# Designs tried in a protein design run: peptides against a protein of PDB entry 7BBL. Part 48

Target 1, 86 residues: chain A of PDB entry 7BBL
Amino acid sequence: IAQESLESQEQRARAALRERYLRSLLAMVGHQVSFTLHEGVRVAAHFGATDLDVANFYVSQLQTPIGVQAEALLRCSDIISYTFKP

## One batch from the design tools (peptide; made by RFdiffusion4, then SolubleMPNN)

Design b2_p13_5_s4 (from b2_p13_5 with N1V L7E A10R)
Fold by OpenDDE base, seed 5:
Structure b2_p13_5_s4 (fold): chain B 86 residues (1-86), chain A 13 residues (1-13)
Amino acid sequence: as target 1 above (86 residues)
Amino acid sequence: VAALEAEYRRLTA
């Protein structure tokens, strides 16, 4: 039995995760998203668009601990996780 | 997950 190499398995796994990620980006358009940032900071914002190459999130009505920001840019490197309901 | 996939299909139809 020919077995797929470890490298090939990892490549497929990364591809699957990326596909799920891209699908989530499409699904969250126009929805409020909850973001978990560093140091336990949680914010909520309406998702507008993303830079798919850099994975920057362009959001509106960003609810922060100190108030609401009308427009904001969230860099992917600043985001630990996000959730939303379609 | 099902809702996510359904939304994806709707957007790509």
Scores: peptide ipSAE 0.020, ipTM 0.551, DockQ to the pose 0.096
Fold by OpenDDE base, seed 2:
Structure b2_p13_5_s4 (fold): chain B 86 residues (1-86), chain A 13 residues (1-13)
Amino acid sequence: as target 1 above (86 residues)
Amino acid sequence: VAALEAEYRRLTA
């Protein structure tokens, strides 16, 4: 029997993860999201949007350990994980 | 947005 190549399987897996990621970005618009950053830092913010290449998160009411920023930019590369309720 | 949220829930279930 013919089996799908390992490369093809990995490609489909990456595509599925990308779809999940993109849909999460759309779903979180207007919701408060909890972000886990490096060194155990955790923040919460209302998600607004991303730039076209999804390199940055534009958020509002960013709650940090030292205070609240009305509007802020979070670099995706600084984010380890996030969670929210759609 | 509602439809996209539903899709997200489906994908993450």
Scores: peptide ipSAE 0.024, ipTM 0.576, DockQ to the pose 0.072
Fold by OpenDDE base, seed 4:
Structure b2_p13_5_s4 (fold): chain B 86 residues (1-86), chain A 13 residues (1-13)
Amino acid sequence: as target 1 above (86 residues)
Amino acid sequence: VAALEAEYRRLTA
């Protein structure tokens, strides 16, 4: 029977992932987020805002191995993954 | 925000 083209399937998949990502950004507002950075470095911070163009994360109370930064900027390119409890 | 969080949980479950 007729089926959706491969290109269309991929487009829907990309759209779904984008929506999920954006919703995660909205959901993390005001929450503490755990970020995994390069070389196994893990930090925790309260999410403040993001720059959608550059995908920078503006966070507060960033807990690093050597201390806490009141405010910090995390570059998307430095972030491998993140997790939080909604 | 709360509504969006709920939707997120629903979509990511």
Scores: peptide ipSAE 0.023, ipTM 0.571, DockQ to the pose 0.070
Fold by OpenDDE base, seed 3:
Structure b2_p13_5_s4 (fold): chain B 86 residues (1-86), chain A 13 residues (1-13)
Amino acid sequence: as target 1 above (86 residues)
Amino acid sequence: VAALEAEYRRLTA
């Protein structure tokens, strides 16, 4: 019985994680999301969309420590994690 | 979109 190479197994694992991530973005549309940023900062916003490179999150009603922004752009690199209820 | 959302919920439940 031929065994799949370790490199091929890792490739499939990365592909599976990427697919799961992309599916989460679709499920997040129209929902309020809690974002955890650096330095312990947490914000809440309604998710709108991402760009093609998934480098930026376009959100609305962003609740920040210093006020609410009607429209905002969050850089993916600034986000540690996020949670939402689908 | 709805189909993907439902599938995501099943996978993350």
Scores: peptide ipSAE 0.022, ipTM 0.563, DockQ to the pose 0.072

Design b2_p13_6_s1 (from b2_p13_6, 7 letters changed)
Fold by OpenDDE base, seed 1:
Structure b2_p13_6_s1 (fold): chain B 86 residues (1-86), chain A 13 residues (1-13)
Amino acid sequence: as target 1 above (86 residues)
Amino acid sequence: SAARRARIRAEAL
């Protein structure tokens, strides 16, 4: 049995991670999510949607250290991680 | 990686 190439293994791994990520976005809909941003900033918000290229998160009731924003946009590239209860 | 500053945008109401 020929071993799968390293490149092919990496491609499958990336595809699996991408699928898991996209599924997590679907699971986030309507839930409050805790976001970890750069420079130690952490916020919580209700997840609404993403744009088609998943460049931005459209959220509501964004809780920041200085107040609550009714509606806001978070750049996905600014998000290090997130957690939520499914 | 350079520490990217987080930017939050309020949607224009």
Scores: peptide ipSAE 0.217, ipTM 0.739, DockQ to the pose 0.037
Fold by OpenDDE base, seed 5:
Structure b2_p13_6_s1 (fold): chain B 86 residues (1-86), chain A 13 residues (1-13)
Amino acid sequence: as target 1 above (86 residues)
Amino acid sequence: SAARRARIRAEAL
């Protein structure tokens, strides 16, 4: 029988990992998340959603050093790391 | 530098 190409196998593996990651994000909707941003800035919020390509984080009740923002969009390129609280 | 000021945007109402 025909053997699937290496490229096709890698593509399926990437697709599976992406789906798993997206499902993990869906499971964390409404949970508190802490973000580490540049310049030592750390914020906490409630996770709402991301784009399907995870370009942005949509969050609520964003606790910043100067106050709370009800609704916010964080660019993923501005995020160093994040941690969810299950 | 990789470190740059983050920009937070309000979501559309």
Scores: peptide ipSAE 0.168, ipTM 0.729, DockQ to the pose 0.035
Fold by OpenDDE base, seed 3:
Structure b2_p13_6_s1 (fold): chain B 86 residues (1-86), chain A 13 residues (1-13)
Amino acid sequence: as target 1 above (86 residues)
Amino acid sequence: SAARRARIRAEAL
């Protein structure tokens, strides 16, 4: 049996990581999520949705260091990590 | 590269 190439193995690994990411987006809908942003900024918000290209997070009740924003957009590229309880 | 500052965009009512 011909061994799968390293390149093909890496492709499958990237695909698996992408799938896990997308599933996490589905799982976080309606939950409070803690977001870690750049420069040590942390915020909490209820996750609503993303746009089709996953460029922005639509959130509500965003708790920021300077106050609460009822509805807001977070650029996905500004988010280092997030955590939530399913 | 310096860390990019996050920007929060408020949605209008």
Scores: peptide ipSAE 0.224, ipTM 0.740, DockQ to the pose 0.035
Fold by OpenDDE base, seed 4:
Structure b2_p13_6_s1 (fold): chain B 86 residues (1-86), chain A 13 residues (1-13)
Amino acid sequence: as target 1 above (86 residues)
Amino acid sequence: SAARRARIRAEAL
């Protein structure tokens, strides 16, 4: 049995971690999430979905400094951190 | 570097 290269092993490990992360996001559908944005802005919402590359967060009941938005899109590049409430 | 301002898009779903 040929030994798999170290690079191939690392690639599989990264793929497995990515899959695990995506599955964790799926598990958080409908849960509350708090986002920390730039300039100290924090918002809370219910998590709906992401796109496959996690470029965007699709959320509902987004609590912003100026009101609540029923449905909204947050760009991942605008997010410093986030916390789910399981 | 200046922090990028966030933009929220409503009616996304």
Scores: peptide ipSAE 0.155, ipTM 0.727, DockQ to the pose 0.034

Design b2_p13_6_s2 (from b2_p13_6, 8 letters changed)
Fold by OpenDDE base, seed 5:
Structure b2_p13_6_s2 (fold): chain B 86 residues (1-86), chain A 13 residues (1-13)
Amino acid sequence: as target 1 above (86 residues)
Amino acid sequence: AAAREERIRAEAL
């Protein structure tokens, strides 16, 4: 049995993670999402959409430590993780 | 880290 190359294994792993990511985006539309940002900052917001090419999250009702922002843009590169109830 | 947090604050917080 020919062993799959390391490169092809990594490619499949990346593809699987990408699919999981995209499915999570579909699942979170319209839901409140908790975002973990850098330096211990956590915010909650209703997910609207992403710009996959620009790597942005468009959200509403962003709950911040100092108040609620009606509309906001979160950069994907600034997000460590997120969670939501489907 | 500090520069990134400042960017986040400027853009969303």
Scores: peptide ipSAE 0.053, ipTM 0.667, DockQ to the pose 0.036; fails the geometry check
Fold by OpenDDE base, seed 2:
Structure b2_p13_6_s2 (fold): chain B 86 residues (1-86), chain A 13 residues (1-13)
Amino acid sequence: as target 1 above (86 residues)
Amino acid sequence: AAAREERIRAEAL
């Protein structure tokens, strides 16, 4: 019986994670999302869209520790995690 | 990590 290579198994795992990520982005549209950033900073914002090429979140009503920003870009590289209710 | 954290702080997050 031919067994799938480790490289092929890893490729399928990455594909499954990518699919789940993309579906989450679709589900986030129009919803408030809580983002965890570095240094324990947490912000909340309404999700608009992503720029997959630039790796940014386009958001509105960004609630920060120092106030509300009407529209903003969150860099994906600055985000540790996020949660939302679809 | 430190450079990224400083950038976020500088941008008022």
Scores: peptide ipSAE 0.037, ipTM 0.649, DockQ to the pose 0.034
Fold by OpenDDE base, seed 4:
Structure b2_p13_6_s2 (fold): chain B 86 residues (1-86), chain A 13 residues (1-13)
Amino acid sequence: as target 1 above (86 residues)
Amino acid sequence: AAAREERIRAEAL
């Protein structure tokens, strides 16, 4: 009886998570997103686009602790999590 | 961590 290897199961799990992530990016388009950054910083911005190769989020109307930035580039590595209403 | 904090600060976040 053939059994899927642990490695294969992990590969499928990673693929499923990647797909969920990519679908969330598609769902973000045109919506305000709340981003949680390091050191407890939270910002909100309208999602524009992402560059998967450069690992950047291109956003507009970024609400920061010091004011609103019309256009901004967020580094994916600076983002802990995000939430939005589809 | 320090480099990241400096980058975020420089970007006015």
Scores: peptide ipSAE 0.037, ipTM 0.645, DockQ to the pose 0.032
Fold by OpenDDE base, seed 1:
Structure b2_p13_6_s2 (fold): chain B 86 residues (1-86), chain A 13 residues (1-13)
Amino acid sequence: as target 1 above (86 residues)
Amino acid sequence: AAAREERIRAEAL
């Protein structure tokens, strides 16, 4: 039985993770999402859309430590992780 | 990374 190379396994893993990421974005639309940012900062917001070319999340009702912002952009590069209930 | 963290902090996040 031929064993798949390590490089090929990694390629498949990256493809699978990319697919899961894209599907998560679709599932996130309209839901409140908790975002974990750097330095332990956590915010919650309703997800609207992404601008994939600019790598921004368009969100509403962004709950921050200093108040609620009705409309906001979150930079994808600032986000460590996110969680939501589909 | 440091620049991003500073930006987030400056924006009061």
Scores: peptide ipSAE 0.037, ipTM 0.648, DockQ to the pose 0.035

Design b2_p13_6_s3 (from b2_p13_6, 6 letters changed)
Fold by OpenDDE base, seed 2:
Structure b2_p13_6_s3 (fold): chain B 86 residues (1-86), chain A 13 residues (1-13)
Amino acid sequence: as target 1 above (86 residues)
Amino acid sequence: AAARAARIRAEAL
């Protein structure tokens, strides 16, 4: 039995990480999520949806240091990490 | 790497 190549193993690992990420998005729908952004900024918002390529988070009740936005868009590339309770 | 400025966009309803 030929051993799977390193490249194939890495591809499977990336696919597994991607699947876990996508499942986390499904799990956070309708929940309040805490987002860590650059420059020490932290915000909280209710997760609504993402676009097809998961480039943006559509959120509601976004709590920022300067006020609350009823509806807002967070760019995923600006997010360092997030946490929520499933 | 240059730090990316965080940007938040309010949606117009």
Scores: peptide ipSAE 0.073, ipTM 0.670, DockQ to the pose 0.036
Fold by OpenDDE base, seed 1:
Structure b2_p13_6_s3 (fold): chain B 86 residues (1-86), chain A 13 residues (1-13)
Amino acid sequence: as target 1 above (86 residues)
Amino acid sequence: AAARAARIRAEAL
């Protein structure tokens, strides 16, 4: 019985995860998002946009341990996870 | 691999 290659299975799995990720970006527009960063750092901010290659998150009202930054840039590679109310 | 240090940048207005 012919079976899909492991490589093809992995590609489909990656594509599905990528789609879910991109949909989450669309869903978070205009919402406050809680971000978990490295070193246990957690911040909250209103999501504005990402750049085209999703390398950065452009956010507003960034709540940090030391205060609020009106406008800020978060590097996506520094984000471990996020949560928000859609 | 060691976790990359998180850095936040203020947006220039």
Scores: peptide ipSAE 0.073, ipTM 0.676, DockQ to the pose 0.039
Fold by OpenDDE base, seed 4:
Structure b2_p13_6_s3 (fold): chain B 86 residues (1-86), chain A 13 residues (1-13)
Amino acid sequence: as target 1 above (86 residues)
Amino acid sequence: AAARAARIRAEAL
């Protein structure tokens, strides 16, 4: 049996995770998403789009601790996790 | 690594 190298297995695992991530972005379009940010901050917003390198999330109706922003940009690197119901 | 402060940008601003 041809056994792939550990490096190849890791590469496939990374690719699979990346694919799942990208598919989650597609699935959340138009939905309200709950984002967990640093320092325990949680916000909710309707997902609109991302830029080409998925560095930023373009969102609407961003519910923040200090009010609602009609349109906003969330930096991906500031997001710890997110959840939504498709 | 120290957690970076979250920075939210309002596109309306």
Scores: peptide ipSAE 0.075, ipTM 0.680, DockQ to the pose 0.036
Fold by OpenDDE base, seed 5:
Structure b2_p13_6_s3 (fold): chain B 86 residues (1-86), chain A 13 residues (1-13)
Amino acid sequence: as target 1 above (86 residues)
Amino acid sequence: AAARAARIRAEAL
């Protein structure tokens, strides 16, 4: 029985991870999300949207240690992780 | 990819 190539297995794994990520973004809509950023910075915000290539998070009511930003942009590359309650 | 310093940008209103 011919087995799937390593390259094909990796391709499926990447596709699955991408799908899971995108689904998480959909699930974030309308929810407050806790974002973990570099240097121990943690913020909470309401998820608004991302751009088409998911380079940025557009958020509202961004709670920071120095105050609340009504509207803000988080670069995805600066986000280590996020959590939210679906 | 190199880790970047955290930066938050206020959205332009």
Scores: peptide ipSAE 0.075, ipTM 0.683, DockQ to the pose 0.039

Design b2_p13_6_s4 (from b2_p13_6, 5 letters changed)
Fold by OpenDDE base, seed 2:
Structure b2_p13_6_s4 (fold): chain B 86 residues (1-86), chain A 13 residues (1-13)
Amino acid sequence: as target 1 above (86 residues)
Amino acid sequence: AAARAARLLREAL
């Protein structure tokens, strides 16, 4: 039985992580998400959608330290991490 | 770069 190459194993691992990420996005839809931004800034918003190519989060009811926005776009590059309850 | 992005976000919101 030919052992799968290291490159093929890594490709499968990346594919599995990508699938897990996409499933997490589906689980996030309509839920409030807490986003950690730079400089210790935290915001909360309801997740609507992502633009997979542009790496943006389309959110609603964005709670920020300075106010609430009904609709907003968060750039993935501005986000350190996020958490939600499915 | 990261601190500037956070500042711009705070200014835009």
Scores: peptide ipSAE 0.085, ipTM 0.726, DockQ to the pose 0.031
Fold by OpenDDE base, seed 4:
Structure b2_p13_6_s4 (fold): chain B 86 residues (1-86), chain A 13 residues (1-13)
Amino acid sequence: as target 1 above (86 residues)
Amino acid sequence: AAARAARLLREAL
C-alpha cells in the first residue's frame, strides 16, 4: 500500500479539522456556548453568527463576571476554546 | 496582547 506523503497526510488533517470546525459552527447556532478566554476567564453566550473573514463571533446574552451584555462581538483570536450542547 | 479580551471583559463588559 503506497503511503501518502507526510505533506499529504498533514493537508488531510488540516482539512478534517477545518471541516469539524465549520460543522461545530453550524451546530452551535441558537445554542448557549461556553467560551474559555485568556487569564482563565470563562463566559457563556448564545451563538448568533460568525464572520469568518473578520474572525468574529456574534453572540447574545453574554454572561461575564461583571454582568450580562445583550449583544457582543468576540474575536476568535481571544478564544482558547468553546463547548456547547447540540 | 493575549489577555486583551479578558482585561476588557473584567474592566468594561
Scores: peptide ipSAE 0.101, ipTM 0.725, DockQ to the pose 0.032
Fold by OpenDDE base, seed 5:
Structure b2_p13_6_s4 (fold): chain B 86 residues (1-86), chain A 13 residues (1-13)
Amino acid sequence: as target 1 above (86 residues)
Amino acid sequence: AAARAARLLREAL
């Protein structure tokens, strides 16, 4: 059995991670998502859309420690993780 | 750069 090259294995792993990410975005539709930001900041918002090119989250009803913002833009680079219930 | 959103939430919101 020809052993797949390390580079090919890494390529498959990257593809699988990308697929999982995209599927998670699809699963967010219509759900409230909890976002973990840097420095322990956590916010919750309804998922609206993502801009896959610019890597932004367009969200509504952003719950912050200070209040609710009706519409907001979260940059993916500012997000450590997110959780939601499908 | 990485903590920008957290900073904005603390300072501007």
Scores: peptide ipSAE 0.104, ipTM 0.726, DockQ to the pose 0.032
Fold by OpenDDE base, seed 3:
Structure b2_p13_6_s4 (fold): chain B 86 residues (1-86), chain A 13 residues (1-13)
Amino acid sequence: as target 1 above (86 residues)
Amino acid sequence: AAARAARLLREAL
């Protein structure tokens, strides 16, 4: 019984997490998403797309405390987490 | 960097 090396197991785990993330992006398209940002800031928006390097989220109807932005760009590095109803 | 970005977002949002 060839036991898979620890490094190979870790590589498979990283690949599985990456696949799950990418599938979540596909599931977000057209849905309202709640984004949790740093310092307890939370915003809601409709997910549109990401760029090729997944550095930014292109969103519409961004709800902020001062009003709604029709279109906006959220940096992935500013996002701690998100939730949506599939 | 993240703390500064969060502050700017908190001030702008």
Scores: peptide ipSAE 0.078, ipTM 0.724, DockQ to the pose 0.033

Design b2_p13_7_s1 (from b2_p13_7, 5 letters changed)
Fold by OpenDDE base, seed 4:
Structure b2_p13_7_s1 (fold): chain B 86 residues (1-86), chain A 13 residues (1-13)
Amino acid sequence: as target 1 above (86 residues)
Amino acid sequence: VPPVPPGPKMIIE
Protein backbone atom coordinates (compact mmCIF):
# COMPACT_ATOMS: atom_id res chain seq x y z
CA ILE B 1 0.00 0.00 0.00
CA ALA B 2 1.52 3.24 -1.12
CA GLN B 3 1.57 5.87 1.58
CA GLU B 4 0.26 9.29 0.73
CA SER B 5 2.82 12.04 1.15
CA LEU B 6 2.69 14.23 4.22
CA GLU B 7 2.01 17.23 2.05
CA SER B 8 -0.91 15.50 0.43
CA GLN B 9 -2.29 14.47 3.80
CA GLU B 10 -2.09 18.05 5.01
CA GLN B 11 -3.83 19.25 1.89
CA ARG B 12 -6.68 16.83 2.43
CA ALA B 13 -6.94 17.88 6.05
CA ARG B 14 -7.15 21.55 5.07
CA ALA B 15 -9.76 20.77 2.48
CA ALA B 16 -11.83 18.85 5.00
CA LEU B 17 -11.64 21.67 7.51
CA ARG B 18 -12.59 24.19 4.85
CA GLU B 19 -15.58 22.11 3.91
CA ARG B 20 -16.63 21.91 7.54
CA TYR B 21 -16.39 25.66 7.85
CA LEU B 22 -18.38 26.26 4.69
CA ARG B 23 -21.05 23.85 5.82
CA SER B 24 -21.32 25.75 9.06
CA LEU B 25 -22.04 28.87 7.03
CA LEU B 26 -24.79 27.07 5.21
CA ALA B 27 -26.33 26.16 8.53
CA MET B 28 -26.58 29.83 9.45
CA VAL B 29 -28.60 30.89 6.42
CA GLY B 30 -31.66 32.75 7.56
CA HIS B 31 -30.66 32.82 11.20
CA GLN B 32 -29.63 35.66 13.43
CA VAL B 33 -25.94 35.82 14.10
CA SER B 34 -24.02 37.92 16.58
CA PHE B 35 -20.84 39.40 15.19
CA THR B 36 -17.90 40.68 17.17
CA LEU B 37 -16.10 43.43 15.33
CA HIS B 38 -13.04 45.44 16.17
CA GLU B 39 -12.89 47.65 19.24
CA GLY B 40 -15.39 45.49 21.03
CA VAL B 41 -18.25 46.45 18.76
CA ARG B 42 -20.94 43.83 18.56
CA VAL B 43 -23.75 43.69 16.06
CA ALA B 44 -26.46 41.20 15.26
CA ALA B 45 -27.90 40.37 11.88
CA HIS B 46 -29.63 37.69 9.90
CA PHE B 47 -27.11 35.84 7.84
CA GLY B 48 -27.88 35.61 4.16
CA ALA B 49 -24.82 34.51 2.30
CA THR B 50 -21.17 34.99 1.57
CA ASP B 51 -19.33 35.40 -1.67
CA LEU B 52 -17.27 32.60 -3.12
CA ASP B 53 -14.08 33.49 -1.30
CA VAL B 54 -15.85 34.40 1.95
CA ALA B 55 -14.63 37.95 1.70
CA ASN B 56 -17.99 39.40 2.65
CA PHE B 57 -21.02 38.44 4.68
CA TYR B 58 -24.31 39.55 3.20
CA VAL B 59 -26.76 40.12 6.01
CA SER B 60 -30.12 41.64 6.75
CA GLN B 61 -31.62 43.44 9.73
CA LEU B 62 -28.22 44.52 10.96
CA GLN B 63 -28.57 45.86 14.48
CA THR B 64 -25.95 48.48 15.20
CA PRO B 65 -25.57 50.92 18.09
CA ILE B 66 -27.10 53.64 15.95
CA GLY B 67 -29.92 51.73 14.35
CA VAL B 68 -30.96 48.88 12.10
CA GLN B 69 -29.89 48.47 8.51
CA ALA B 70 -32.26 46.44 6.41
CA GLU B 71 -29.45 45.11 4.28
CA ALA B 72 -25.75 45.30 4.85
CA LEU B 73 -22.41 44.01 3.73
CA LEU B 74 -19.98 42.98 6.42
CA ARG B 75 -16.43 42.59 5.27
CA CYS B 76 -15.11 39.43 6.81
CA SER B 77 -11.81 41.14 7.45
CA ASP B 78 -13.69 43.41 9.84
CA ILE B 79 -15.17 40.49 11.74
CA ILE B 80 -13.17 38.95 14.54
CA SER B 81 -15.70 36.26 15.31
CA TYR B 82 -19.36 35.44 15.29
CA THR B 83 -21.69 33.20 17.21
CA PHE B 84 -24.67 31.27 16.01
CA LYS B 85 -27.42 29.66 18.00
CA PRO B 86 -29.11 26.91 16.00
CA VAL A 1 -15.70 26.36 14.22
CA PRO A 2 -12.28 27.62 13.34
CA PRO A 3 -11.95 29.01 9.88
CA VAL A 4 -9.75 27.69 7.19
CA PRO A 5 -8.82 30.89 5.42
CA PRO A 6 -10.42 32.99 4.45
CA GLY A 7 -13.09 33.58 7.07
CA PRO A 8 -13.71 34.81 10.57
CA LYS A 9 -14.02 32.44 13.48
CA MET A 10 -17.38 30.96 14.32
CA ILE A 11 -18.02 30.37 17.99
CA ILE A 12 -20.73 27.90 18.78
CA GLU A 13 -22.75 28.78 21.86
Scores: peptide ipSAE 0.285, ipTM 0.811, DockQ to the pose 0.431
Fold by OpenDDE base, seed 3:
Structure b2_p13_7_s1 (fold): chain B 86 residues (1-86), chain A 13 residues (1-13)
Amino acid sequence: as target 1 above (86 residues)
Amino acid sequence: VPPVPPGPKMIIE
């Protein structure tokens, strides 16, 4: 009988949750997403991709209060949350 | 979908 340690089980659980999150990002590719930034600022854009450490969101057609940017980089540290309709 | 660091929170509508 092989018994996996509790610590190892917890590591696998965290890995599974991380994979789930990353797969959700893949599902958003090409779709419009609404981003909530600091101070109540909200913008909408088409999600393109993120880098390997999820430090940045690469988006297109970013709608802001002062206009639309064809291409833009959103730092994930500036994003509180985002909404997506599957 | 709550993030497992790093990443902002995704809210599914």
Scores: peptide ipSAE 0.281, ipTM 0.807, DockQ to the pose 0.406
Fold by OpenDDE base, seed 5:
Structure b2_p13_7_s1 (fold): chain B 86 residues (1-86), chain A 13 residues (1-13)
Amino acid sequence: as target 1 above (86 residues)
Amino acid sequence: VPPVPPGPKMIIE
């Protein structure tokens, strides 16, 4: 029988991993997330959404050293990593 | 969960 090409297999694998990542974002909606930014800066916020290309994180109740921002936009390029406790 | 680009890395404890 015909075998799927290696490139096609890799494409499916990438698609599956992308879906998994996106689903993990969905799971965070409404929950508090801890973000690690550059230079050791850490903030916490309630995750709302991302845009379709995951360029930005739209969050609420962003806790910063000087106070809480009700609504904020975090550029994903500025985020090193984040943790979420379901 | 590793990003399959783009996106920052999610660390699951």
Scores: peptide ipSAE 0.285, ipTM 0.807, DockQ to the pose 0.417; fails the geometry check
Fold by OpenDDE base, seed 2:
Structure b2_p13_7_s1 (fold): chain B 86 residues (1-86), chain A 13 residues (1-13)
Amino acid sequence: as target 1 above (86 residues)
Amino acid sequence: VPPVPPGPKMIIE
């Protein structure tokens, strides 16, 4: 009957947001994603996976200004945003 | 979709 603490409520809210983000990543598996990087660089690639702490994106068919790379690792710290159409 | 913790922002089209 005791009320949940504010800190506990905030923890659950953050956990829910994290889950939503992770589920959005799952939805992208196997699909082409457009990435916006720094310095105005934009690339497209098929999303494969991330590591457990979402520090890196593992992609395939990476389209860069100078060609296509079959497999590549994108550091999440280099990515500003990315777009996906479900 | 906002990242938690901070990270790349996903924009769903």
Scores: peptide ipSAE 0.279, ipTM 0.806, DockQ to the pose 0.440

Design b2_p13_7_s2 (from b2_p13_7, 7 letters changed)
Fold by OpenDDE base, seed 5:
Structure b2_p13_7_s2 (fold): chain B 86 residues (1-86), chain A 13 residues (1-13)
Amino acid sequence: as target 1 above (86 residues)
Amino acid sequence: VAPVPEGPEMIVE
């Protein structure tokens, strides 16, 4: 029986992780999410959506150390991790 | 924790 190449296995693994990530984004819609940014900064916001290439998070009611922003844009590259309750 | 190749990590509760 022919074995799938290592490269093909890695491709499927990356695709699976990407799918899981995208599904989590769908689950986040309308929920308050806690974001961990660089330098230990933590913010909370209601997740709205992302752009097509998932480069940015469009959020509302962003709670920051210096106040609340009604609408805000978070660069995904600035986010280390996130968590939320479904 | 759910790693993402090109993005932030999701903390799984």
Scores: peptide ipSAE 0.283, ipTM 0.760, DockQ to the pose 0.319
Fold by OpenDDE base, seed 3:
Structure b2_p13_7_s2 (fold): chain B 86 residues (1-86), chain A 13 residues (1-13)
Amino acid sequence: as target 1 above (86 residues)
Amino acid sequence: VAPVPEGPEMIVE
């Protein structure tokens, strides 16, 4: 009775989480998303797309504390979390 | 909150 190694199990778990993450990005397209940034800053924007390596979020109608930006780029490294209504 | 391998966390409601 051969069992899958712990390392292999962890690899599958990471792959599953990655897939769920990527699918969420697809679901966000065209929707308003709430982003939590560093220092408690919260913004809302319509999600457009990401680049191939998911390093950046391309958004529109970015609502910030000081105004609205028609088009903006959010670096994923600056985003702590996000939420949206599918 | 849904964990992810990398990047921002997805908050599940």
Scores: peptide ipSAE 0.283, ipTM 0.759, DockQ to the pose 0.325
Fold by OpenDDE base, seed 2:
Structure b2_p13_7_s2 (fold): chain B 86 residues (1-86), chain A 13 residues (1-13)
Amino acid sequence: as target 1 above (86 residues)
Amino acid sequence: VAPVPEGPEMIVE
């Protein structure tokens, strides 16, 4: 019963976090999500989907400080955090 | 708060 290496343990931990993240994205489909962006900007939108590498969020009814966009693309790199009720 | 390897920080209500 050889003990699992630290590297292997960390790999499993990262995989688990990634899985949880992806599952949350699935749960968000069709729901309104609040996004916190840089410079203190907060927006709300209905989550639609992401691209295959989860680099972008495709949303609808994006409520921004200067108006509402029917459809929009949010770059994940511009999002600090997001919250929703599953 | 749910951390992820890469990407936005997830906060489930």
Scores: peptide ipSAE 0.289, ipTM 0.764, DockQ to the pose 0.391
Fold by OpenDDE base, seed 4:
Structure b2_p13_7_s2 (fold): chain B 86 residues (1-86), chain A 13 residues (1-13)
Amino acid sequence: as target 1 above (86 residues)
Amino acid sequence: VAPVPEGPEMIVE
């Protein structure tokens, strides 16, 4: 049997993680999600969708330290982590 | 905690 190259193994691993990530985004639709941003800022919002390259999160009812935004755009690069209840 | 290739870390409860 031919040994799969390290590069190929890593590629498959990244692909698997990406798929899991994208599936989680689908699962988040319509749910309230807690986002941890930089500087310890935590916000909660109802997840709507992302753009095709998952650069931005389109959310609603964004609860921030200074108020609630009915509609908002969160840049994924600003998000450290997120959690939600499926 | 679920790692991703890049981007925010995912934590599913």
Scores: peptide ipSAE 0.283, ipTM 0.761, DockQ to the pose 0.387

